Peptides against a protein of PDB entry 4J2C. Designs and how they scored, part 31

Target 1, 107 residues: chain A of PDB entry 4J2C
Amino acid sequence: MEDPFFVVKGEVQKAVNTAQGLFQRWTELLQDPSTATREEIDWTTNELRNNLRSIEWDLEDLDETISIVEANPRKFNLDATELSIRKAFITSTRQVVRDMKDQMSTS

## One batch from the design tools (peptide; aimed at target 1 D3 V7 R86)

Design b2_p24_6_s1 (made by RFdiffusion4, then SolubleMPNN; from b2_p24_6, 10 letters changed)
Fold by OpenDDE base, seed 5:
Structure b2_p24_6_s1 (fold): chain B 107 residues (1-107), chain A 24 residues (1-24)
Amino acid sequence: as target 1 above (107 residues)
Amino acid sequence: SMEEKLKQIKEEEEKEKKELEELF
């Protein structure tokens, strides 16, 4: 058993970056209809929603990694500071996802 | 805000990096 957190974290970071780009384009398309086609709006919207769902699933996986480490403190030898940082990453990322979802629901 | 949370993520990562470096 090895510390699985960094593996899943990398996937989350990549998904967040992708979602950020899609969200930016989504915003631009809605703000300037002259530069937007219905097809691009629909594609961007669907891709963004799919990415957000992916991130949410990955965050649940990260929560599981935290549980594994906390259940085996002697094996992983992580102090409270490291665990706090990991939990903060998960919490902050969840908030970013929620914020994007909230903005999409109001548009 | 979303931007603030993104900054927080970055700050926590930088903090982790610095703390890990200080442990050696």
Scores: peptide ipSAE 0.017, ipTM 0.408, DockQ to the pose 0.030
OpenDDE base, seeds 1, 2, 3, 4: peptide ipSAE 0.016, 0.016, 0.017, 0.017; ipTM 0.416, 0.416, 0.399, 0.425

Design b2_p24_6_s2 (made by RFdiffusion4, then SolubleMPNN; from b2_p24_6, 12 letters changed)
Fold by OpenDDE base, seed 1:
Structure b2_p24_6_s2 (fold): chain B 107 residues (1-107), chain A 24 residues (1-24)
Amino acid sequence: as target 1 above (107 residues)
Amino acid sequence: SMEEKLEEIKKEEKEEQERLEKRF
């Protein structure tokens, strides 16, 4: 049985980076309308939201991977430290997503 | 896909658990 965590983690990391870029652009577009068309604003907003949803979905999958590993400790041979690191990744990533979502909801 | 991989892993985990439960 392969460790499912890293199957998803990489995709999450990429999606986070993409989301952060989109969020930055989103902010810029709203701050200076002269630099953007309505189409770009709409596109950026949509892409950002979609990306955030993707991350959230993947984070749920990551939570499941934790459960799988914890249920099969001998198969994966992960110690408490590794599990803690994985959980911390999920928690911190959720916070990053929440921060972006909070700002979008108030704009 | 990612989802398919996860489902496969979960399936294998379940099957192993069932085997263990039957043994004990």
Scores: peptide ipSAE 0.029, ipTM 0.429, DockQ to the pose 0.060
OpenDDE base, seeds 2, 3, 4, 5: peptide ipSAE 0.017, 0.018, 0.017, 0.016; ipTM 0.394, 0.389, 0.393, 0.392; seeds 3, 4 fail the geometry check

Design b2_p24_6_s3 (made by RFdiffusion4, then SolubleMPNN; from b2_p24_6, 9 letters changed)
Fold by OpenDDE base, seed 3:
Formats: C-alpha cells, sequence, structure tokens
Structure b2_p24_6_s3 (fold): chain B 107 residues (1-107), chain A 24 residues (1-24)
C-alpha cells in the first residue's frame, strides 16, 4: 500500500511554487507601479488569493493523511521521527501561507 | 523573502531525511 502522504504532498508543492511566483510578482508590481498595469495587479492579486486558498485546502488533506497513518501504525510502519518531519512540513507551509496573507491584508 | 524561507524549509527537510536514512 502506498503512503498517502506523498500522494498529496506533490500537489501541495506545486501549489506552493505557484503561489511563491505570484507573491513575488505581486510584491514587484506594488513596489514599482511603472512596471505594471492595474489589470495585471488585479489579476495577480486574485490568482494569488486563489492559490493560497488552494494550499490551505491541500494542507487539510495532508493533516488527514497524518491522522490515517497515526491510526494505523502497523500498516505504514512509520516512526515518530518521520511523523515529526511530516508535521513540520505542514506547519512550516501553513506559516508561509499565513505570512503571505498577512502582508496582503495590511496592504 | 518568502522564496528564501521556502528554500530553507526544503533544505532543512532534506537534511532531516538524510539523517533518517543514516539511522536505518
Amino acid sequence: as target 1 above (107 residues)
Amino acid sequence: SMEEKLKEIEEEEKKEQEELEKKF
């Protein structure tokens, strides 16, 4: 049986990479208005918000995979160290999303 | 930057995984 964590992690990483690029562009557009149109700002802002929401949803899926593994230790044979690593990834990713959202809210 | 944070997270995860592999 395949480990459910890695089934979902790939989607999270893709969404994070996309959000990362959008956030960088969003920052650049707001810092130098001469390099962008209002249309690009609006589009980037909207796409970024959508991607952040997607990541948050994906992280809920990852949380569920953790719960499944913890409820079935013999099936997956994962020790506490591996589980800690996975939880740390989720927590760190959640923090990155929160930081982006906070910056967008204060601007 | 957020990009730098993400790279740092990735690097830390890689190091932890390497240590885990050494353990087994």
Scores: peptide ipSAE 0.023, ipTM 0.511, DockQ to the pose 0.030
OpenDDE base, seeds 1, 2, 4, 5: peptide ipSAE 0.022, 0.020, 0.022, 0.022; ipTM 0.518, 0.517, 0.509, 0.518

Design b2_p24_6_s4 (made by RFdiffusion4, then SolubleMPNN; from b2_p24_6, 8 letters changed)
Fold by OpenDDE base, seed 2:
Structure b2_p24_6_s4 (fold): chain B 107 residues (1-107), chain A 24 residues (1-24)
Amino acid sequence: as target 1 above (107 residues)
Amino acid sequence: SIEEKLKEIEEEEEKEQKELEEKF
């Protein structure tokens, strides 16, 4: 059994970067209507929501990987520092997603 | 394009999901 955490982390990071790009464009479209078509706004909004949902799904998988490691400490031999780093990644990423979602819901 | 990146991410996530499930 390999450590499953690394499998998901990289894709989460990529998805976050993509979501942030979409979020930036979404913000620009709403702030300057002269540069926006309704079609682009709708597309950007939809893609952003899909990305955020994807990240949330991956974060659930990452939570499960943490549970696996914690249930099998001798198998993975991860120290408290590494485990803390992994948990921090999940927590901070969840916060980033939440912040974007909150801004979208209030617009 | 951003659309192409999204497609790539989706495909990679599907692949990783399968691999992750096999490890559980």
Scores: peptide ipSAE 0.025, ipTM 0.419, DockQ to the pose 0.040
OpenDDE base, seeds 1, 3, 4, 5: peptide ipSAE 0.024, 0.016, 0.016, 0.016; ipTM 0.422, 0.384, 0.381, 0.380

Design b2_p24_7 (made by RFdiffusion4)
Pose (drawn by RFdiffusion4):
Structure b2_p24_7 (pose): chain A 104 residues (1-33, 37-107), chain P 24 residues (1-24)
Amino acid sequence: MEDPFFVVKGEVQKAVNTAQGLFQRWTELLQDPTREEIDWTTNELRNNLRSIEWDLEDLDETISIVEANPRKFNLDATELSIRKAFITSTRQVVRDMKDQMSTS
Amino acid sequence: SFIEEVEEENEENAEENEEEREEL
């Protein structure tokens, strides 16, 4: 088999980008005074977070699985470090948006 | 509209992801 981690990583990257775009408009709709557009934007943004959060759980499990069985997966260590780094950074990106959504 | 643009982008992304999964 081929390792699909980077495929799913790509998917996560696209959803983050989508979430970033919605978050920008979401901020605007609040700072320059309708209800229907705000509601749609808010829930789609939450939809991007749902998918991102779920994908990050699975991706994080794969790293736990690879470390428990290093010989089977034969992953370059640097590549593996970058994988954890992606989960760390992406979790931070998502958390930050939600915090701004909570206060704003 | 902004909503339509987001929906079109989502559809393109979904197609692209499907294609990448089929190629894998």

Design b2_p24_7_s1 (made by RFdiffusion4, then SolubleMPNN; from b2_p24_7, 10 letters changed)
Fold by OpenDDE base, seed 4:
Structure b2_p24_7_s1 (fold): chain B 107 residues (1-107), chain A 24 residues (1-24)
Amino acid sequence: as target 1 above (107 residues)
Amino acid sequence: SFAEEVKKEKEEQEREMEEERAKL
């Protein structure tokens, strides 16, 4: 493979979409406990945390890759525009994860 | 390739970290 960034980006995007769905269900279950089973709450919480953890790991890997490229730009031949796009993706995704984690910790 | 070069750099960084850790 020539550039693995887009593969990891795709995996992160899938995990984000899954996490957003799980987060929505998580909020619904906690909003009306009378209709929620402990099993579904636990399952949803676990799946959500697993997805968030997966995203965070991938973002760390991507961030390391960017740091490597910036330390030796001639080797990888990525222009400033592409690096900016990649950094923006990591930053915005970290914010999405942080927002969900913050809401989970305060509930 | 890009992937191979990234892998190589990661391996070098890991070796450097291990070497520094071994000094302690």
Scores: peptide ipSAE 0.174, ipTM 0.683, DockQ to the pose 0.021
OpenDDE base, seeds 1, 2, 3, 5: peptide ipSAE 0.049, 0.063, 0.058, 0.059; ipTM 0.534, 0.529, 0.529, 0.536

Design b2_p24_7_s2 (made by RFdiffusion4, then SolubleMPNN; from b2_p24_7, 12 letters changed)
Fold by OpenDDE base, seed 2:
Structure b2_p24_7_s2 (fold): chain B 107 residues (1-107), chain A 24 residues (1-24)
Amino acid sequence: as target 1 above (107 residues)
Amino acid sequence: SWKEELEEKKKKEKEEIEEERKKL
């Protein structure tokens, strides 16, 4: 069994990049209505929300991978530093998602 | 169009994710 963390991490990183692009466009559309069609606003909003939900789901999977590693230390041979890095990635990514969600909720 | 461009990006992302999942 391969270390499952890097696979899910890669998925999350790509989804975050996509979400950031969608969020940027979402912000631009709301800031300048003259350049925004209702169709693009609705589509962008929907895609952004779906993307954020996908990230949140993947973060739960990442938490599970951490649990698997912690339960099987000999199998994965990860030191405390690597484990901390993985946990930090999850925490920081959750914050990024939270920030975007907060801005969407207040707009 | 804006929609087409974003859909293409999403498609590409999905393909890349699928390839990574095959490694698991």
Scores: peptide ipSAE 0.123, ipTM 0.650, DockQ to the pose 0.860
OpenDDE base, seeds 1, 3, 4, 5: peptide ipSAE 0.116, 0.123, 0.121, 0.116; ipTM 0.632, 0.638, 0.621, 0.639

Design b2_p24_7_s3 (made by RFdiffusion4, then SolubleMPNN; from b2_p24_7, 11 letters changed)
Fold by OpenDDE base, seed 2:
Structure b2_p24_7_s3 (fold): chain B 107 residues (1-107), chain A 24 residues (1-24)
Amino acid sequence: as target 1 above (107 residues)
Amino acid sequence: SFKEEIEKKKEEEKKEMEEERKKL
């Protein structure tokens, strides 16, 4: 059986890539009105927000997983290096999401 | 269109997610 953490991690990574594409399009639509319809702007904005929210939910699940592992180290037998990698992924991904959200809120 | 590309990708991801979850 696969480690549940990595399954969710993979989903998050895919969602991040999708969000980045949506964010890029969102930026382009706002910067060049000649190529933008209101419908596409609204759709892109909505999809981007939904995608970011999805990532945030998954990160909460991953964070909970970390807490469970830390509370039961012998059950999962994960070393400090693996835990560090998992925590780093969550932290860096939250930063990526935060950066996009910040730009959306100020635009 | 960009919309269609995203929608297609999301459907593929959904399918893949369901398949992966069945392995858990």
Scores: peptide ipSAE 0.271, ipTM 0.757, DockQ to the pose 0.591
OpenDDE base, seeds 1, 3, 4, 5: peptide ipSAE 0.268, 0.259, 0.262, 0.263; ipTM 0.755, 0.748, 0.750, 0.753

Design b2_p24_7_s4 (made by RFdiffusion4, then SolubleMPNN; from b2_p24_7, 12 letters changed)
Fold by OpenDDE base, seed 2:
Structure b2_p24_7_s4 (fold): chain B 107 residues (1-107), chain A 24 residues (1-24)
Amino acid sequence: as target 1 above (107 residues)
Amino acid sequence: SFREELEKKKKEEKEEFEKEKKEL
């Protein structure tokens, strides 16, 4: 039986990698219209937004998990270091998502 | 193409995730 936190973490990491690839393609399509069809732009934009929303949803789930652990310290044998690592992952991932969203909204 | 490769990866990731969930 696996720790559900790490399962979701893994999915978030994969989604981040996917989003970064989509974001790169998105920027390329917008920077060079000669290589961009409207269909590809729309598809890329949609997939990127979907991935970002997926990440945000998973981060909310992970954040709730942290809250549960902090509220029940005796039930979960997580030391301070592990808890900090989990929090850091959520925080840093939110920043990565925010950066992409900011660039999309200003374009 | 980029789209085709991405769709392939997404499919594989979905299958992997479902497998992992069954192991919980």
Scores: peptide ipSAE 0.240, ipTM 0.713, DockQ to the pose 0.593
OpenDDE base, seeds 1, 3, 4, 5: peptide ipSAE 0.239, 0.234, 0.234, 0.235; ipTM 0.712, 0.708, 0.707, 0.710

Design b2_p24_8 (made by RFdiffusion4)
Pose (drawn by RFdiffusion4):
Structure b2_p24_8 (pose): chain A 104 residues (1-33, 37-107), chain P 24 residues (1-24)
Amino acid sequence: MEDPFFVVKGEVQKAVNTAQGLFQRWTELLQDPTREEIDWTTNELRNNLRSIEWDLEDLDETISIVEANPRKFNLDATELSIRKAFITSTRQVVRDMKDQMSTS
Amino acid sequence: SLDERHEELFSEMLERVQERREAE
């Protein structure tokens, strides 16, 4: 089979981009004084987070699975490091948005 | 086993990617 990690990585990347866009408008709708638009934007942003969070759990498990069985997967070590790095950074990106959403 | 879990996990992630593409 082909390894779909990078496919799912691409999907996470797009959702993050979508979430970044909604977060920007979400900030505006709060800083330059309706309710209906704010509600829609808030919940769609949360919808992007739901998908991202879930995908990161699965992607992180795949790394745990690959490390428990290195010969089966034959992954380049540098490539594998970059995979963990993506999870680390993306988790930080998502957490940061939620924090700004909590205080703002 | 780990091999079975790996194939199941990849199938589940690809199913979610496909559902998202169909929703577009």

Design b2_p24_8_s1 (made by RFdiffusion4, then SolubleMPNN; from b2_p24_8, 9 letters changed)
Fold by OpenDDE base, seed 4:
Structure b2_p24_8_s1 (fold): chain B 107 residues (1-107), chain A 24 residues (1-24)
Amino acid sequence: as target 1 above (107 residues)
Amino acid sequence: SLEERYEKLMKEMMERVEERKKAE
């Protein structure tokens, strides 16, 4: 059985880095309207939302894989250490996404 | 089965990764 978890994890990490950059720019644009065009604001907002959505989708699927493994661990040959790493990644990444989304929803 | 769901899920994730890379 193929296990591409680490590949998806890597893509999520890249998307998080991209989102964080976009979020920073988004914040800057909103804090100083005189230096911001509506076009850039809209573009940045859209790209940010797209990245966050992509991350959330991947996290949902990754999380489901954890649930499946935990239902029958020996079938998937994953030890407790690996499961812990995967769960921690999902939890921490969800927090990062949530923080950005919370700020966007209140601005 | 759980194994089938797992495999389908992994396949789905990889397909999305490939699609995103293609779009870049």
Scores: peptide ipSAE 0.489, ipTM 0.896, DockQ to the pose 0.873
OpenDDE base, seeds 1, 2, 3, 5: peptide ipSAE 0.486, 0.482, 0.483, 0.488; ipTM 0.895, 0.894, 0.895, 0.895

Design b2_p24_8_s2 (made by RFdiffusion4, then SolubleMPNN; from b2_p24_8, 13 letters changed)
Fold by OpenDDE base, seed 5:
Structure b2_p24_8_s2 (fold): chain B 107 residues (1-107), chain A 24 residues (1-24)
Amino acid sequence: as target 1 above (107 residues)
Amino acid sequence: SLEEKYKELFEKLMKRVEERKKEE
């Protein structure tokens, strides 16, 4: 069967891409009030926040899977390379989410 | 067991991401 992590990773990345699109729109709306309605701002903001929260939730669960593997490496079919890939994905994705959240919190 | 927890986590993850796909 397909590696569950591979599937999840792909879908999380899609979620990140979606969030980035929403974030871009969010910034555009706030940069030019003449192009923005309060309704669209609120919708975009909520959608963005929800997407980011979902991603963070996924990352938390993924991080726990890594912790389990590291605690009992012999029980799992993961080599060092695969583990590194998983860790790197979580780390980089968290950073992307953090950057968006930081900018939102200052607005 | 931790192995079972591992499987459960991915089951949750899979369910969650698949549900998001359906919302698109």
Scores: peptide ipSAE 0.671, ipTM 0.928, DockQ to the pose 0.723
OpenDDE base, seeds 1, 2, 3, 4: peptide ipSAE 0.666, 0.663, 0.662, 0.667; ipTM 0.927, 0.926, 0.926, 0.927

Design b2_p24_8_s3 (made by RFdiffusion4, then SolubleMPNN; from b2_p24_8, 10 letters changed)
Fold by OpenDDE base, seed 1:
Structure b2_p24_8_s3 (fold): chain B 107 residues (1-107), chain A 24 residues (1-24)
Amino acid sequence: as target 1 above (107 residues)
Amino acid sequence: SLEEKYEELFKKLLERVEKRKEEE
């Protein structure tokens, strides 16, 4: 049986990639009004916010799974390396999301 | 149990991410 974390991680990363694409377009639209319509700006902004919210929800649940493992390490047969990988993924992904949100809030 | 909660969390996660894929 495959570790479900691999599947979730992959799909969350895809969501991050999608969000990054939307964020790039969002930035381009705001930087050059001649290339932008209000409709596209609104659509892009809405899609981006929805994607970021979904990712944050996933990260919260993933973080809880790690907390459970750390409280009961022997029950799950995960070594320190695997736990480190999982924690690093959550931390780095949160940072990526935070950076996009911070830029959106200041513009 | 915490083990059951762990499994339930991943079950919900899997369902959520797969649902998003279907909507794309």
Scores: peptide ipSAE 0.678, ipTM 0.930, DockQ to the pose 0.742
OpenDDE base, seeds 2, 3, 4, 5: peptide ipSAE 0.672, 0.672, 0.675, 0.678; ipTM 0.929, 0.929, 0.929, 0.930

Design b2_p24_8_s4 (made by RFdiffusion4, then SolubleMPNN; from b2_p24_8, 9 letters changed)
Fold by OpenDDE base, seed 1:
Structure b2_p24_8_s4 (fold): chain B 107 residues (1-107), chain A 24 residues (1-24)
Amino acid sequence: as target 1 above (107 residues)
Amino acid sequence: SLEEKYEELFKKMMERVEKRREEE
């Protein structure tokens, strides 16, 4: 049985990569209206928000799994190194998402 | 139990993964 964490991490990272591409296009469209149509802006914005929402959903669930392990360490086989890796991934990914959302809300 | 909750969380996440893969 494969550890589902690595599968989820992979999918979250893929969504992050997609979101970063969409965010870049989103900024370009808003910075230069001559290259933008309302249709592309709306599409890009919608796809970006959908990706960010998906990421945040997984991060919330992942964060809860960490809390469960930390509250009951003897019931799980995760060592300190693995927990640190998981926590670091959640923290760094949450920051990336937050940065994009902050810029979208202030634009 | 919290052990069961842990497993349920990953079950839900994996269901979302599978759904996204089907949409690709």
Scores: peptide ipSAE 0.614, ipTM 0.911, DockQ to the pose 0.754
OpenDDE base, seeds 2, 3, 4, 5: peptide ipSAE 0.604, 0.613, 0.605, 0.613; ipTM 0.909, 0.912, 0.909, 0.912

## One batch from the design tools (peptide; aimed at target 1 P4 E11 W57 R86)

Design b2_p25_1 (made by RFdiffusion4)
Pose (drawn by RFdiffusion4):
Structure b2_p25_1 (pose): chain A 104 residues (1-33, 37-107), chain P 25 residues (1-25)
Amino acid sequence: MEDPFFVVKGEVQKAVNTAQGLFQRWTELLQDPTREEIDWTTNELRNNLRSIEWDLEDLDETISIVEANPRKFNLDATELSIRKAFITSTRQVVRDMKDQMSTS
Amino acid sequence: SSLDTRYEEISDASLNRIEEREEEE
């Protein structure tokens, strides 16, 4: 089989981009004084987070699985490091948005 | 092995979620 990690990584990248765009408008709708638009934007942003969070759990498990069985997956070590790095950074990106959403 | 089965399950579930998202578009 072909390894779909990078396919799912691509999907996470797009959702983050979408979330980044919604977060920007979400900030605007609060800083330059309707309710209906704010509600839609807020819940869609949360929808992007739901997908991202779930995908990161599965992607993180795949790294755990690959490390428990290195010979089966034959992953380049540098490539594997970059995979963990993506999860690390993306989790930080998501957490940061939620924090700004909580205070703002 | 159990790890191979679990990997395939995660891969299938993730690809199915991508497919469902594309159908909703």

Design b2_p25_1_s1 (made by RFdiffusion4, then SolubleMPNN; from b2_p25_1, 14 letters changed)
Fold by OpenDDE base, seed 4:
Structure b2_p25_1_s1 (fold): chain B 107 residues (1-107), chain A 25 residues (1-25)
Amino acid sequence: as target 1 above (107 residues)
Amino acid sequence: SELEKKYKEIFEKLLKRIEEKKEKQ
């Protein structure tokens, strides 16, 4: 049976890609008001925020799984390399989300 | 163990949530 982390990782990556697309559209709408409607701005903003929140929730769950593994490593077939990969994914994904959130909050 | 069970439960709930999101999108 495949480790469920791989599946979740893939889905989170898809969510990040979707959020990045929404973020790009969000920036475009704000950069050129002549091409933007308030409706699309609001929709894009809400969708983006919802996606980011969803990703953060997933990352919290993933982070908890890391803590469980570290608390009882003998019970899990994960070597140091795999654990590092998982930690790096969570850290880097949080940074990507934070960067988008920071730009949204300062606009 | 309880930790192993919790580990599995987190992923099960997480995967379920992901699937539900996909169905609504």
Scores: peptide ipSAE 0.600, ipTM 0.914, DockQ to the pose 0.684
OpenDDE base, seeds 1, 2, 3, 5: peptide ipSAE 0.595, 0.592, 0.585, 0.596; ipTM 0.913, 0.913, 0.910, 0.914

Design b2_p25_1_s2 (made by RFdiffusion4, then SolubleMPNN; from b2_p25_1, 12 letters changed)
Fold by OpenDDE base, seed 4:
Structure b2_p25_1_s2 (fold): chain B 107 residues (1-107), chain A 25 residues (1-25)
Amino acid sequence: as target 1 above (107 residues)
Amino acid sequence: SELEERYKEIFEKLMKRIEERKELE
Protein backbone atom coordinates (compact mmCIF):
# COMPACT_ATOMS: atom_id res chain seq x y z
CA MET B 1 0.00 0.00 0.00
CA GLU B 2 1.09 3.54 -0.73
CA ASP B 3 2.03 6.03 1.94
CA PRO B 4 -1.20 6.52 3.87
CA PHE B 5 -0.71 10.26 4.10
CA PHE B 6 -0.33 10.54 0.36
CA VAL B 7 -3.60 8.73 -0.20
CA VAL B 8 -5.42 10.73 2.45
CA LYS B 9 -4.05 13.98 1.06
CA GLY B 10 -5.60 13.21 -2.27
CA GLU B 11 -8.94 12.36 -0.75
CA VAL B 12 -8.98 15.43 1.45
CA GLN B 13 -8.12 17.59 -1.53
CA LYS B 14 -11.06 16.11 -3.39
CA ALA B 15 -13.26 16.92 -0.42
CA VAL B 16 -11.97 20.47 -0.44
CA ASN B 17 -12.76 20.79 -4.12
CA THR B 18 -16.27 19.52 -3.48
CA ALA B 19 -16.71 21.96 -0.64
CA GLN B 20 -15.50 24.80 -2.82
CA GLY B 21 -18.08 23.87 -5.40
CA LEU B 22 -20.79 23.87 -2.79
CA PHE B 23 -19.52 27.14 -1.44
CA GLN B 24 -19.70 28.71 -4.86
CA ARG B 25 -23.28 27.55 -5.26
CA TRP B 26 -24.07 28.76 -1.76
CA THR B 27 -22.74 32.19 -2.67
CA GLU B 28 -24.72 32.26 -5.90
CA LEU B 29 -27.93 31.33 -4.14
CA LEU B 30 -27.53 34.08 -1.60
CA GLN B 31 -26.61 36.65 -4.23
CA ASP B 32 -29.74 36.03 -6.29
CA PRO B 33 -32.70 35.18 -4.10
CA SER B 34 -35.02 35.23 -7.10
CA THR B 35 -33.42 32.08 -8.42
CA ALA B 36 -33.01 30.39 -5.08
CA THR B 37 -35.43 28.35 -3.05
CA ARG B 38 -35.15 28.03 0.68
CA GLU B 39 -34.91 24.30 0.19
CA GLU B 40 -31.86 24.57 -2.03
CA ILE B 41 -30.26 27.11 0.25
CA ASP B 42 -30.78 24.88 3.25
CA TRP B 43 -29.57 21.81 1.40
CA THR B 44 -26.48 23.53 0.06
CA THR B 45 -25.71 25.07 3.43
CA ASN B 46 -26.09 21.76 5.19
CA GLU B 47 -24.01 19.87 2.64
CA LEU B 48 -21.32 22.49 2.75
CA ARG B 49 -21.14 22.53 6.53
CA ASN B 50 -21.05 18.76 6.65
CA ASN B 51 -18.24 18.65 4.12
CA LEU B 52 -16.27 21.28 5.97
CA ARG B 53 -16.74 19.46 9.25
CA SER B 54 -15.52 16.25 7.68
CA ILE B 55 -12.44 17.95 6.33
CA GLU B 56 -11.72 19.50 9.70
CA TRP B 57 -11.99 16.11 11.33
CA ASP B 58 -9.60 14.66 8.77
CA LEU B 59 -7.15 17.47 9.39
CA GLU B 60 -7.30 16.89 13.13
CA ASP B 61 -6.38 13.27 12.60
CA LEU B 62 -3.59 14.20 10.23
CA ASP B 63 -2.33 16.77 12.70
CA GLU B 64 -2.19 14.10 15.37
CA THR B 65 -0.10 11.90 13.10
CA ILE B 66 2.32 14.79 12.74
CA SER B 67 2.54 15.10 16.49
CA ILE B 68 3.27 11.41 16.80
CA VAL B 69 6.04 11.63 14.23
CA GLU B 70 7.55 14.64 15.92
CA ALA B 71 7.47 12.84 19.24
CA ASN B 72 9.51 9.99 17.77
CA PRO B 73 11.12 11.18 14.56
CA ARG B 74 13.59 8.33 14.40
CA LYS B 75 10.83 5.75 14.57
CA PHE B 76 9.30 7.11 11.39
CA ASN B 77 11.32 7.30 8.22
CA LEU B 78 10.16 10.77 7.29
CA ASP B 79 12.70 13.36 6.31
CA ALA B 80 12.33 17.01 7.14
CA THR B 81 11.05 17.82 3.67
CA GLU B 82 8.22 15.33 3.82
CA LEU B 83 7.24 16.46 7.28
CA SER B 84 7.18 20.05 6.08
CA ILE B 85 5.01 19.11 3.14
CA ARG B 86 2.55 17.41 5.45
CA LYS B 87 2.44 20.36 7.81
CA ALA B 88 2.02 22.78 4.94
CA PHE B 89 -0.88 20.79 3.55
CA ILE B 90 -2.67 20.76 6.87
CA THR B 91 -2.07 24.45 7.45
CA SER B 92 -3.12 25.55 3.99
CA THR B 93 -6.17 23.32 3.97
CA ARG B 94 -7.26 24.61 7.36
CA GLN B 95 -6.96 28.12 6.01
CA VAL B 96 -9.13 27.30 3.01
CA VAL B 97 -11.77 25.78 5.26
CA ARG B 98 -11.58 28.67 7.69
CA ASP B 99 -12.06 31.18 4.91
CA MET B 100 -15.24 29.49 3.79
CA LYS B 101 -16.51 29.16 7.34
CA ASP B 102 -15.79 32.80 8.06
CA GLN B 103 -17.79 33.88 5.05
CA MET B 104 -20.65 31.61 6.00
CA SER B 105 -20.75 32.96 9.53
CA THR B 106 -20.98 36.52 8.29
CA SER B 107 -23.78 35.79 5.83
CA SER A 1 5.41 0.73 19.94
CA GLU A 2 2.29 2.32 21.31
CA LEU A 3 2.80 5.46 19.26
CA GLU A 4 3.39 3.52 16.09
CA GLU A 5 0.24 1.55 16.73
CA ARG A 6 -1.65 4.76 17.36
CA TYR A 7 -0.24 6.22 14.17
CA LYS A 8 -1.46 3.30 12.11
CA GLU A 9 -4.81 3.26 13.84
CA ILE A 10 -5.41 6.92 13.07
CA PHE A 11 -4.80 6.43 9.38
CA GLU A 12 -6.85 3.26 9.26
CA LYS A 13 -9.83 4.92 10.88
CA LEU A 14 -9.35 8.04 8.81
CA MET A 15 -9.35 6.13 5.57
CA LYS A 16 -12.34 4.14 6.70
CA ARG A 17 -14.22 7.33 7.44
CA ILE A 18 -13.28 8.78 4.08
CA GLU A 19 -14.40 5.69 2.24
CA GLU A 20 -17.66 5.65 4.14
CA ARG A 21 -18.32 9.23 3.08
CA LYS A 22 -17.63 8.31 -0.51
CA GLU A 23 -20.16 5.54 -0.30
CA LEU A 24 -22.76 8.06 0.78
CA GLU A 25 -22.07 10.25 -2.23
Scores: peptide ipSAE 0.697, ipTM 0.939, DockQ to the pose 0.708
OpenDDE base, seeds 1, 2, 3, 5: peptide ipSAE 0.695, 0.694, 0.690, 0.696; ipTM 0.939, 0.938, 0.937, 0.939

Design b2_p25_1_s3 (made by RFdiffusion4, then SolubleMPNN; from b2_p25_1, 13 letters changed)
Fold by OpenDDE base, seed 4:
Structure b2_p25_1_s3 (fold): chain B 107 residues (1-107), chain A 25 residues (1-25)
Amino acid sequence: as target 1 above (107 residues)
Amino acid sequence: SELEERYKEIFEKLLERIKEKEEKK
């Protein structure tokens, strides 16, 4: 059976890509109000926030799995390299999400 | 163990959320 982390990782990556697309549209709409309706702005904003929240939720759960592994590493058969990869993924993804959220909060 | 069960439960929930998202597409 495939490691469930890889499946989740792939889906989170897809979600990030989707969020980045929404974020790009969000910035475009705000940069040129003449090309935007309030409805599209609201829709894009809500979709983006929902996507980001979903990603954050997944990252929180993934982060907990890391903590569990670190609490008893011998029982989970993960080598140091894989654990580092998982940590790096969570950290980098959180940063990407945070960057988008920061820009949204300042707009 | 409790930790192993919690670990498994977290991933099961994650996978379930993924499934639910796919169903909404």
Scores: peptide ipSAE 0.553, ipTM 0.889, DockQ to the pose 0.816
OpenDDE base, seeds 1, 2, 3, 5: peptide ipSAE 0.550, 0.446, 0.538, 0.544; ipTM 0.889, 0.813, 0.884, 0.887

Design b2_p25_1_s4 (made by RFdiffusion4, then SolubleMPNN; from b2_p25_1, 11 letters changed)
Fold by OpenDDE base, seed 5:
Structure b2_p25_1_s4 (fold): chain B 107 residues (1-107), chain A 25 residues (1-25)
Amino acid sequence: as target 1 above (107 residues)
Amino acid sequence: SELEKRYEEIAKKLLERIEKRKKEE
């Protein structure tokens, strides 16, 4: 049985790092309009939103896999420690994404 | 089982999506 989590976790972590960089740039552009073009603002905003949506989609799928495992634990052989790690990753990553989205929605 | 099948489907689609994004980067 294919377990997506190992690969996805690494890729989501990379995506989060990328998003955080984009978010920082987004913040800088909005804080000092003299350094920003509309084109860069739009590009940065779109790239950031796209990355965040991708992360959220991945997290939703990961969350569903966890739900499936919990519904049939004997079939998947994941111990409580591993499940906790997976849940914590999803929760913390969602929070990071939410924080960025909240700031974007108010700007 | 049905749950295992669903798990596999999610896993495959998720991995495919990730690989697709990696290629686009």
Scores: peptide ipSAE 0.486, ipTM 0.888, DockQ to the pose 0.831
OpenDDE base, seeds 1, 2, 3, 4: peptide ipSAE 0.479, 0.485, 0.484, 0.486; ipTM 0.886, 0.887, 0.886, 0.887

Design b2_p25_2 (made by RFdiffusion4)
Pose (drawn by RFdiffusion4):
Structure b2_p25_2 (pose): chain A 104 residues (1-33, 37-107), chain P 25 residues (1-25)
Amino acid sequence: MEDPFFVVKGEVQKAVNTAQGLFQRWTELLQDPTREEIDWTTNELRNNLRSIEWDLEDLDETISIVEANPRKFNLDATELSIRKAFITSTRQVVRDMKDQMSTS
Amino acid sequence: SELEERWEESDEASEERHEMLTEYF
């Protein structure tokens, strides 16, 4: 088989981008004073977070699985470090948006 | 509604990605 980690990584990257775009409009709709547009934007943003959160759990499990069985997966160590790094940074990106959403 | 359809589709896409990862790993 081919390893789909990078495919799913790409899907997470696009959802983050989508979330970043919605978060920008979401901030605007609050700072320059309708309800219907705010509600749609808020829930779609939350829809992007649901997918991202889920995908990150699975991706993080794959790293746990690869480390428990290194010979089967033969992953370059640098590549593997970059994979954990993506989860780390993406989790931080998602958490930060939610915090701004909570206070704003 | 529109949002309900989009949520279903997003969940389905995420489930497909989960199956792909489970099958490989």

